# Peptides against a protein of PDB entry 6IDX: the designs that were tried, part 142

Target 1, 380 residues: chain A of PDB entry 6IDX
Amino acid sequence: KELAKLSADVTFATEFINMDGIIVLTRLVESGTKLLSHYSEMLAFTLTAFLELMDHGIVSWDMVSITFIKQIAGYVSQPMVDVSILQRSLAILESMVLNSQSLYQKIAEEITVGQLISHLQVSNQEIQTYAIALINALFLKAPEDKRQDMANAFAQKHLRSIILNHVIRGNRPIKTEMAHQLYVLQVLTFNLLEERMMTKMDPNDQAQRDIIFELRRIAFDAESDPSNAPGSGTEKRKAMYTKDYKMLGFTNHINPAMDFTQTPPGMLALDNMLYLAKVHQDTYIRIVLENSSREDKHECPFGRSAIELTKMLCEILQVGELPNEGRNDYHPMFFTHDRAFEELFGICIQLLNKTWKEMRATAEDFNKVMQVVREQITRA

## One batch from the design tools (peptide; made by RFdiffusion4, then SolubleMPNN)

Design b2_p17_4_s2 (from b2_p17_4, 10 letters changed)
Fold by OpenDDE base, seed 2:
Structure b2_p17_4_s2 (fold): chain B 380 residues (1-380), chain A 17 residues (1-17)
Amino acid sequence: as target 1 above (380 residues)
Amino acid sequence: MEKRKKLMEEAAKEAAA
């Protein structure tokens, strides 16, 4: 107990470390022997002293043995562990993951995200915070091949539901530390969009062109009587598609693929458009046809709007940026759906279309509409 | 917690490099 308090002092820590005191603490954990009276209290203070000593950065985290790692992981994986031991064990594992890629690899073999979910279901917000912090550390330090598995685990309804119901919608105020961990988790999740945001469309890729053609099909052929299958020559068909792509509001209505060659938002805009068209087909068709039937120059160009909105959402969400200290702004809506970014896009494109009408905008007002929509999104 | 926030930010910078 006294050691744990004194370990916060850098002078004491330096002297104690110079006496190999930290090695003694690690051996106490490694022994795992419950033979002592008040073992749980002694262990909790041992782990506290260890953390405070290591927080001075005098000793490398790589000094810890595999036996030590297994004992700490055991305290996180075992049911009915003392809350004080569990809290410190989560904090030790977080620090180990953050400070050493070698320790990350060893810890990732001993602990699953599923085991950490059990610590989110408790009433202790400190335990919940350290559990999310460890998930974030594992996510951040995961190699690219495993990062997708972590993303898939987070995309699983159970983890999001547990965070939403037991953390966000809990009967307790969210503390600053928890809000920060939720922010970090969101930033790490949104950074998975960066690849698609920076992927340029190849105008010569037929598979990518077929997606644009599918957008046209969903908008115009779903309502077209099958009797007007144009048996007319290849040139009339090309001219028809040019008209359809103009009605879809693409900037390059001759070759819409060119609109997706700029990054950001690249292919991510096309992904959002396709998601809207497939999952929210009625909303998509309504937005496209309502504007395609206008002759008053007040048409909202869907294709251009979708691209610029996707870019704007990436800017607002800071896609590709690292989590910053002191940021605590998290969005509960991202815990409610598997495809939360695409759903946000679907809400915001409707807001854009509404705002365009309310402003009685023309193509010349496009940037003004986008600025108003940005202000609306950032205030919501 | 506060010291760990700084470590997370440092680790994030290293992971992006």
Scores: peptide ipSAE 0.026, ipTM 0.716, DockQ to the pose 0.837
Fold by OpenDDE base, seed 1:
Structure b2_p17_4_s2 (fold): chain B 380 residues (1-380), chain A 17 residues (1-17)
Amino acid sequence: as target 1 above (380 residues)
Amino acid sequence: MEKRKKLMEEAAKEAAA
């Protein structure tokens, strides 16, 4: 206990480390011997002292043994561990992951996100906070190939539902530390959209062109069998499609693929449009047809609006930005759905369409409408 | 916790470089 308190002092820490004191603490953990009276209390103070000593940055985290890592991971993965040990073990693992890529690799082999989820199903907000912090650390340090797997694990309805039900909708006010970890988790989740946001459409990719054609089909040919894939469309069919793409509100109504060559938002805008068209088909058809049937120049250009709205949402949500220590603003709605970004797009495109009508906007008012919509989204 | 927030930001910068 006294050692744990003194370890917060840099002068004491320096002298204690110079005396190999940290090695003694690591060996106590490595021994795993539960035979001592008051072992749990002693271990909790040992782990506290270890954290405080390491937080001075005098000793590299790479000094820890694999046996030490396994013992700490064991305290997190075991179902019946003292809360004081669990809290410190989560904090140690978080620090290990953040400070060393080598330690990340070893910890990622010993601990799963599924094991950390169990620590979210408790009433102790500090345990919940450190569990999310460790998930965030693992997510941040994951190689790009594994980030998508972790994303899919976060996309597991289970983690989001548990955070929503046990943290966000909990009977306790969310502390600043928890709010920060929820913000970090949100940022890391939105960064998974960055690849699609920065992917340019290839106008020569037939599969991508078929998506744009599917948007047209859903809007205008709702009764037409998808099996009538247009073969070499006659000039009349090409002219018909150009009219349809104009009614869809694409800027390049001759070749709508060109509208998706700008990054951001690139292909992410097309993904949002396709999601809306497939999942919220009635809403999509309504928005398109209400504007496509207008001859009064007050038509809301859906295609252009969808692209610029996707870009705006990426800017508002700071897609591709790194988590900042000073931020604690998170959106509870992103924990309610697996496709939360696309659902937000679906809400915001309806808001945009409504605002366009209310303003009696024309194509010249486009930027003014987008500004009003931005203000509406940021105030909600 | 505050030191770890800074480490998270530093680790994020390293992951983006």
Scores: peptide ipSAE 0.025, ipTM 0.717, DockQ to the pose 0.888
Fold by OpenDDE base, seed 5:
Structure b2_p17_4_s2 (fold): chain B 380 residues (1-380), chain A 17 residues (1-17)
Amino acid sequence: as target 1 above (380 residues)
Amino acid sequence: MEKRKKLMEEAAKEAAA
């Protein structure tokens, strides 16, 4: 107890470390000997002292043994552990993951996100905070392939649900520390969009061109009996598609793929458009047809609007930016759906279309409409 | 916790480099 308190002092820590004191603490954890009177209390103070000593940055985290890692991971994975031990164990694992890629690899083999989710289903917000902090550390240090897997996994869907139900909708005020960890998790989740945001469309990629053609098909051919498409020659077909791409509101009516060559938002805009067209087909068709049937110069160009809105949402959500220690702003909506960004896009594109109509906008007013929509989104 | 927030920011900078 006294050691744990004194370990917060850098002078004491330096002297104690110079006396190999930290090695003694690690060996106490490694021994796993439950036979001592007051073992839980002693262990809790040992872990406190260890953490406080390591927080001085005098000793590398890589000094810890695999046995130590397994013991600490064991305290986190076991269902019945003292709250004080659990809290410190989560904090130690977080620090290990953050300070060493080698330790991350070892810890990621010993602990699953599923095990950490159990620590979110408790009334103790400190435990919840440290559990999310460790998840965030694991997410941050994960290789790109594993980060995507973590985001797509059932565990991540379950994590969002548990966070929503037990943290965000909990009967307790969210503390600053928890709000920060929720912010960090949100940032790390949005950073998965960065790849698509920075991916330029190849205008020669037939598969991507087929997606643009599918957007056209969903908008204009969904009600057309395939039997009555007149066998018009290749030129009439090309002219028809150019007209359809104009009605879709693409800037380049001849080659809409060119509209997706600018990054940001690159292919992420096409992903959002395709998601809207497939998941919210009636909304998509309505937006496109309401504007495509207009000859009054008040048509909202869907394609251009979708691209610029995607870019705007990336800017508002700071996609690709690193988490800042001073920020605590998280959006509960992003914990309600697995495709929350695309759903937000679907809401915002309807808002844009409405705002365009209300403003009686023309193509010259495009930037003004986007500014109004930005203000509406950021105030909501 | 505050010290670990700084470590996370540092780790994030390293992961982006």
Scores: peptide ipSAE 0.026, ipTM 0.723, DockQ to the pose 0.848
Fold by OpenDDE base, seed 4:
Structure b2_p17_4_s2 (fold): chain B 380 residues (1-380), chain A 17 residues (1-17)
Amino acid sequence: as target 1 above (380 residues)
Amino acid sequence: MEKRKKLMEEAAKEAAA
C-alpha cells in the first residue's frame, strides 16, 4: 500500500527501480502463488505499484515476461476476479498495447474483444472505461488486416449495442474519461472509412461502372428485372444513359465514373449512394425524380451533391485523423446503427435537397448551399 | 432548431437577392 503511493513519486520510483524493485513486483505476479494471506489485496497493490512505476517511462514495457502477460491477461479473462485486480489488469494491458507492438501481438493472442465486452456489462464505470480503453488500444495498434477483423459486423454490432445500453443509456453520468474513450472509439471506427475515401474509381473497371448503372436502374427502371443486363448499347442507348446520368446530377454525365476519381471522397461516395439506393430506395427515387422532373434551372444535382456531401462529412468527422487526448465529444447516434455513416449520409442528403429547394438554388449556388448545409450539420 | 431556421432563412434571403 505505501509502495503503491510512493511509486507515484518520480524520485522514489527512480531509486526503487535502481534497486531492481520492479523485478520483485513482476516476480510476485508471475508466481501466481495464492498461498499468502490477503493475496488479493497484496496483488492489487502490487499491480498498482507496478503501473505507477511504469508510468514514469523509466523502464521499457518490453521488460515484462510472457508469464507476466499471461497472468495479467488471465485476470481479465477469468470471470471471478477482484474488481481492483481487474481494473489494474485492464490498465496494465492498455499500457502494454500502447507502448509496445511486441506486447500487442502477445496480448492479442491471449484476449478477445468478446472477453472485454463482458466487462462493459458491469455497473462499475471505471471497469467499463478501462475495458473500452483496452479495446481502443487494441484497435489502434492492430495491423490493418486484424483491424478489419476487429471491425467485423458482429463484434461491432454487439460492442455498439452494449455501449449504447450499458454506458450511454445508463442511469449514471458519463465521466470525462469514459467520454474520451467513446470519442476515441468513434474516431477509430470512422478511420475504417479512410481506405474507401482514398480509393479512386477506375473508370475502366466494368464492375464499378455497373454500380453506377445500378443507381440509374433503381432510379428510372425500378420495376425492371436486374437480369436485363445492358446489352451492347446502341447509340440510342448511350444517348439515353447520358441523359439519365445528367438527370442523376453527375458532373460528367458522359462518364460518371470520372466523378469518383477525386480523393477524398473517392469510392466512399459511391458506397453511400448505393446504400441509399438499396436500403432507402423510396427516399433515393424521390430525391432523384423530384430533381429530374424539373424543367427549371433549380434541379439539385444528386450525384455531385452526394460526392461533395460525403467529402464534407469526412471533413466534419475528421476521417483519417488520430484521436486527440483533449477531446471528449462523441455522438451517441453512431452507436445506434451498424451503418451509421451511411445513415448519416442519408439524413444529410435529404437535408441538402431540402435546403437547395428552400434557397431556390441553381447550379451556380452549389457552394453556397454546401456551406449552409455544413453549418446545419455542425450545429446539430 | 430555431438558430438553424434563422440561418436557413438568412441564407434563403441572400440567395434570393
Scores: peptide ipSAE 0.000, ipTM 0.326, DockQ to the pose 0.015

Design b2_p17_4_s3 (from b2_p17_4, 7 letters changed)
Fold by OpenDDE base, seed 1:
Order: structure tokens, then sequence, then C-alpha cells
Structure b2_p17_4_s3 (fold): chain B 380 residues (1-380), chain A 17 residues (1-17)
């Protein structure tokens, strides 16, 4: 206890480290000897002293043994651990992950996100905060090849549902640090959209062109079997498709693929359109047909609107931006659904279509409509 | 807290490079 208090002082820490005191603390953890009276209390103070000493930055985190890592990871992975030990063990793992890539690799082998979910299902907000902070640390330190796996693990309906129900919708105020960790987690989640946002459509890629053709099919041929391969079309059929692409509101009616060559939003806009068309087919068809039947120049160009809305949503959500230490703003909506970005797009495209109609907009009013929609989205 | 946030930002910069 006294050691843990004194370890916060840099002068004491320096002297204690010079006397190999930190090595003694690590060996106490490594021994795992549960036979001592007051072992849990002693261990909690040992872990506190260790963390405070390491926080001075005098000793490299790489000095810790694999046995030490396994013991700390063991305290986090065990179902019944003293709350005081658990909290300190989460803090130590977080610090190890953030300070050392080599320690990240070892910890990522010992701890799964699934094991950390159990620490979110508690009434203690500090434990929940350390658990989310450790998830964030693991995500941040993951190599590029594993980031998608972490993404998929975060896309696990279970983790989002647990955060929503036990953290966000908890019967307690969200503290500033928890709000910041939720913000960081969202930033990291939105950065998974960056690849698609920065992917240009290849106008020569047939598979990508087939997606655009599928959008046309769903809108205009909803009762028609997809078996009519687009490739066998006579010039008359190509001219028909040009009319359909105009009715869909693409800027390039001849080759809509050209509208997706701009990054941002690149292929992410096409992903959103396809999601809307497949998951919310009635909404998609309604939006397209309401505008395709008009000859009064008040048509809302769906294709152009979807692209610019996707870009706007990326700007509003700051997709591809790094987490900022000063921010604590998070969007609870992104914990409500596995495809929350695409669902947000589906809500916002309906809002855009409504706003366009209410303003009696023409193509000349496009930027003005987008500005009004931006204000509506940012106030919601 | 401050050190955590600084380390998170550092890790994010390193991951984006």
Amino acid sequence: as target 1 above (380 residues)
Amino acid sequence: MKKRRELQEKAAREAAA
C-alpha cells in the first residue's frame, strides 16, 4: 500500500527502479502463489505499484516476461476474479498493448475480444471503460491484415448489443472517459469504410458494372428474373438502359460507372445503393419511381444524390480521420445495427428525397438541397 | 488518462502511415 502510493513520485520511482525493485514486483506476480493470507490485497497493491512505476517511462515495457503476461491475462480471462485485481490487470494489458508491438503480439494470442465482452456486462463503469480501452488498444495495434478480423469481431452483433444495452443504455451517466473510449471505438469502426471510400470503380470491371445493372433491374424489372444477362443487348437495349440510367439519376447516363471513379466516396456509394436496393427494396423502388415518372424538371437525381450523400456522411462522420484526444462525442445509433452506416444512408436518402420535394428543387438547386440536408442530419 | 489518449493517437498515426 505505501509502495503503491510512493510509486507515483518520480524520485522514489527512480530510486526503487535503480534498486531492482520493479523486478521483485514482477516476480511476485509471476509466482502466482495464492497460499498467502491477504494475497488478493497484496496482489492489488503490487499491480498498482507496478503500473505507477512503469508510467514514469524509465523502464521499457518490453522487460516483462511471458510468464508475467500470462498471469495478467489469466486474471482477465478467469470468470471469477477480485474486482480490484481485474481493474488493474485490464489497465496493465492496455498499457502493454499501447507501449509495445511485441507485447501486443503476445497479448493478442492470450486474450480475445470475446473474453473482454464479459467485463462489459457489469455495473462497474471503470471496468467497462478499461475493457473498451483494451479493445481499442488491440484494434489500434493490430497489423493491417488483422484489422479486418478485429473489424469483423466488432461487427459481431453481440459486442455492439452489449455496449448498447450495458454501457450506453445503462441506468447511470456516461463519464467523460467512457464517452471518449466509445468515440475512439467509433472512429476505428468508421475507418473500416475508408478502403471502400477510397476505392475507385473500374469502368472496365464487368462485375462492378453488373452491380449497376442490378440496381436498374431492381428498380424497373423487379418482377423479371435476373437470367437476362446484360451482355446480349442489341443497340436498342443499350439505348433503353441509357434512359433507365437517366431515370436512376446518374450523371453519366451512358456509363454510370464513371460516377463512381471519384474518391471519396468511390465504391462506398455503390455499396450503400446496393444495400438499400436489396435490404430496403420497397423504399428504393419508391424513391426511384417517384422521380422517374416526372417530366417537370423537379426529379431528384437518385444516383447523383446517393453519391453526394455518401460523401457528405463520410465528411460528417469524419471517416479516415484519426482519433482526437479532446473529443468525446459518439453516436449511439452505430451500436444499434450491424450495418449502421448503410442504415443511416437509407434514412438520410429518404430525408434528402423528402427535402428535395418540399423545396420543389431542380437540378440547379442540388447544392442548396444538400446544404439543407446536411443541417438536418447534423441537428438530429 | 492524458497518457492513454496520447498513446492512442500515436498508435493511430503509426497505423495510418
Scores: peptide ipSAE 0.489, ipTM 0.935, DockQ to the pose 0.948
Fold by OpenDDE base, seed 3:
Structure b2_p17_4_s3 (fold): chain B 380 residues (1-380), chain A 17 residues (1-17)
Amino acid sequence: as target 1 above (380 residues)
Amino acid sequence: MKKRRELQEKAAREAAA
């Protein structure tokens, strides 16, 4: 207890470290011996002293043994009654992950995000905060090839549902640190959209062009078998497609692929449109057909609107930003669905279409409609 | 914790580089 208190003092910490005191603390954890009277209390103070000493940055985190890591991971992965040991163990794992890529690799082998979910299903907000902070640390330190796996683990209906129901919708106010960790998790999740947001469509890529054709098919040929790949369409068929792309509200009616060459939002706009068309087909068809049948210059250009809305949503949500220490604003709605960005797009495109009608807008009013929609989205 | 946030920002910068 006194050691844990004194370890916060830099002068004491320096002297204690010079006496190899930190090595003694690590060996106490490594021994795993429950034979001592008041073992749990002793261990809790040992872990506190270890954290306080390591926080001075005098000793590298890489000094810890694999046995130490396994003991700490064991306290997190196994059901424990001692909240004090669990809290400190989560904090140690977080610090190890954040300070060392080598320790991240070892820890990622010993624990899973699934095991951390159990620590979210508690009434203690501090334990929940440390669990989310450790998830964020694992996400931040994951190799690029593993970031999508971490995202998929977050997108797992279970983790997001547990955060929503046990953290966000808990019967207690969200503390500033929890709000910040939820913000960080959200930023990391949105940054997965950045690649698609910055991907230009290649007008020569047939697979990407086939997606645009699929949008046309879903809107106008709802009963047509998708297996009828457009063979070398006759000139009449090409002229028909130009009309269809005009009705879809693309800016380039001849080559809609050109509308997706601007980044942002690049291919992310096409992903949103395809998601809407496949998952919310009735809504998509309704929006397209309501505007395609208009000859009164009050048609809402769906394609252009979808692109500019995707860009606007990326700006509002700050897609591609790095987490900022001063921010704690998070959107609870993004924990309600696994494809929450695409679902938000689907809500906002309906709002845009409604606002366009209410304003009796023409193509000249486009920027004015977008400004009104921006204000509506940012106030919601 | 200030150190946590600093380390998170550092890790984010390193992951974006």
Scores: peptide ipSAE 0.488, ipTM 0.934, DockQ to the pose 0.921
Fold by OpenDDE base, seed 5:
Structure b2_p17_4_s3 (fold): chain B 380 residues (1-380), chain A 17 residues (1-17)
Amino acid sequence: as target 1 above (380 residues)
Amino acid sequence: MKKRRELQEKAAREAAA
């Protein structure tokens, strides 16, 4: 207890470290001597002293043994009743992960995000905060090949649902640090969209072109049996598709794939359109047909609007930006659905279509409509 | 807290490089 208190003093810490005192603390953890009277209390103070000493930055985190790591990971991965040990163990793991790539690798072998989810289901916000912070640390330190797996783990309905129900919708105010960790988690989640946002469509890729054909099919052929594609010559088919692509509101009516060569938003816009068309088919068809049947120059170009809206959403959500220490703003909506970005797109494209109608906009008003929609989204 | 955020930002920069 006194050691834990004194360890906050840099002068004491320096002298204690010079006397190999930190090694003694690590050995106490490594020994796992559960048989000692007041073991839990003693261990909690030991871990406190260890953290306070390490916070001075005098000793590298790489000094810790694999046995130490396994013991600390054990306190987190096993259901323990001792909240005090758990909290400190989470803090130590977080610090280890953040300070050392080599420690990250070892810790990632010992613990899973699934085990950390259990620590989100508790009423203790400090434990929840450390659990999310550790998840964030693991995400940040994950090699590129594993980031997608972690991303998929975040996209897991379970983690999202637990955060929503036990953290965000908890019966208590969210503290600033929790809000910051939720913000960080959200930023990391949005950055998974960056790859698609920066992926150019290849106009020569048939598989990518088939997605555009599928958008056309869903909009115009949903009632037509695919068998009655009239054997009209290749030119008549191209001319027919050009009309359909115009009705879909693409900028390039001849080759809509060219509209997706600009990054941002690249292929992410096409992903959003396809999601809307498949998941919200009635909404998609309505938006397309309402604008395709109008010859009054007040048609809202769906394709162009969807691309620019996707870009605007990426800008609003700061996709690809790094987490900032000063921010604590998170959007609870992104924890409500697995495909929250695509769902947001689906809401916003309807808002855009509505706003276009209300403004009686023409193609010349496009940028003005987008500005109004931006203001509406940012105020909501 | 401050140290955590600094380390998170550092880690984010390193991951983006």
Scores: peptide ipSAE 0.492, ipTM 0.934, DockQ to the pose 0.952
Fold by OpenDDE base, seed 2:
Structure b2_p17_4_s3 (fold): chain B 380 residues (1-380), chain A 17 residues (1-17)
Amino acid sequence: as target 1 above (380 residues)
Amino acid sequence: MKKRRELQEKAAREAAA
């Protein structure tokens, strides 16, 4: 206990480290010997002293043994009654992951995100905060090949549901540190959209062009009796498609693929359109047909609007930006759905279409409508 | 806490490089 308190002092820490004191603490943890009276209390103070000593940055985190890592991971992976040991063990693992790529690799073999979910279901906000902070550390230190697996783990309904129900919708105020860790988790999740946001469409890729054709099919052929597809020549089909792509509100009516060559938002806009068309088909068809049937110059161009809206959402959500230490703003909505970005797009495109009608906008008003929609989204 | 945030930002910069 006194050692744990004194370990916060840099002078004491320096002297204690020079006497190999930290090695003695690590060996005590490694031994796992439960035979001592007050073992749990002694262990909690040992772990506190270890953390405080290591926080001075005098000793490298790489000094810890694999046995030490396994003991600490054991305290986190096993159902423990001792909250004090669990809290310190989570903090040690977080610090090990953040300070060393070598320790990250070893810890990632011993602990899964699934094991950390159990620590989110508790009433202790400190434990929850350390669990999310460790998840964030594992995400930040994951190599590129494993980042998608971490993303998929966050895309698991279970983790999101647990965070939503036990953390965000808890009967207690969210502390600033928890809000910051939720913000960090959200930033890391949004940055997974960056790849698609920066992917240019290849206008010569037939598979990508077939997605645009599928958007046309869903909008126009779902209502057309299949009997009236006249076998008319390839040129009449091209002219028909140009009309359909105009009705869809693409800027390039001849080759809509050209509208997706700009990054941002690149292919992410096409992903959003396809999601809307497949998952919210009635909403998609309604938006497209309502505007395609107008001849009064008040048509809302869906294709152009969807691209610019996707770009605007990326700007609002700061996709590709790194987490900032001063921020704690998180969006609870992103914990409510598996495809929350695409669902947000689906809500916002309806808002855009409504705002366009209310403003009696024309194509010349496009930028003005987008500014009004931006203000509406940022106030919600 | 401050040290955690600094380490998270550092890790984020290293992961983006």
Scores: peptide ipSAE 0.489, ipTM 0.934, DockQ to the pose 0.950

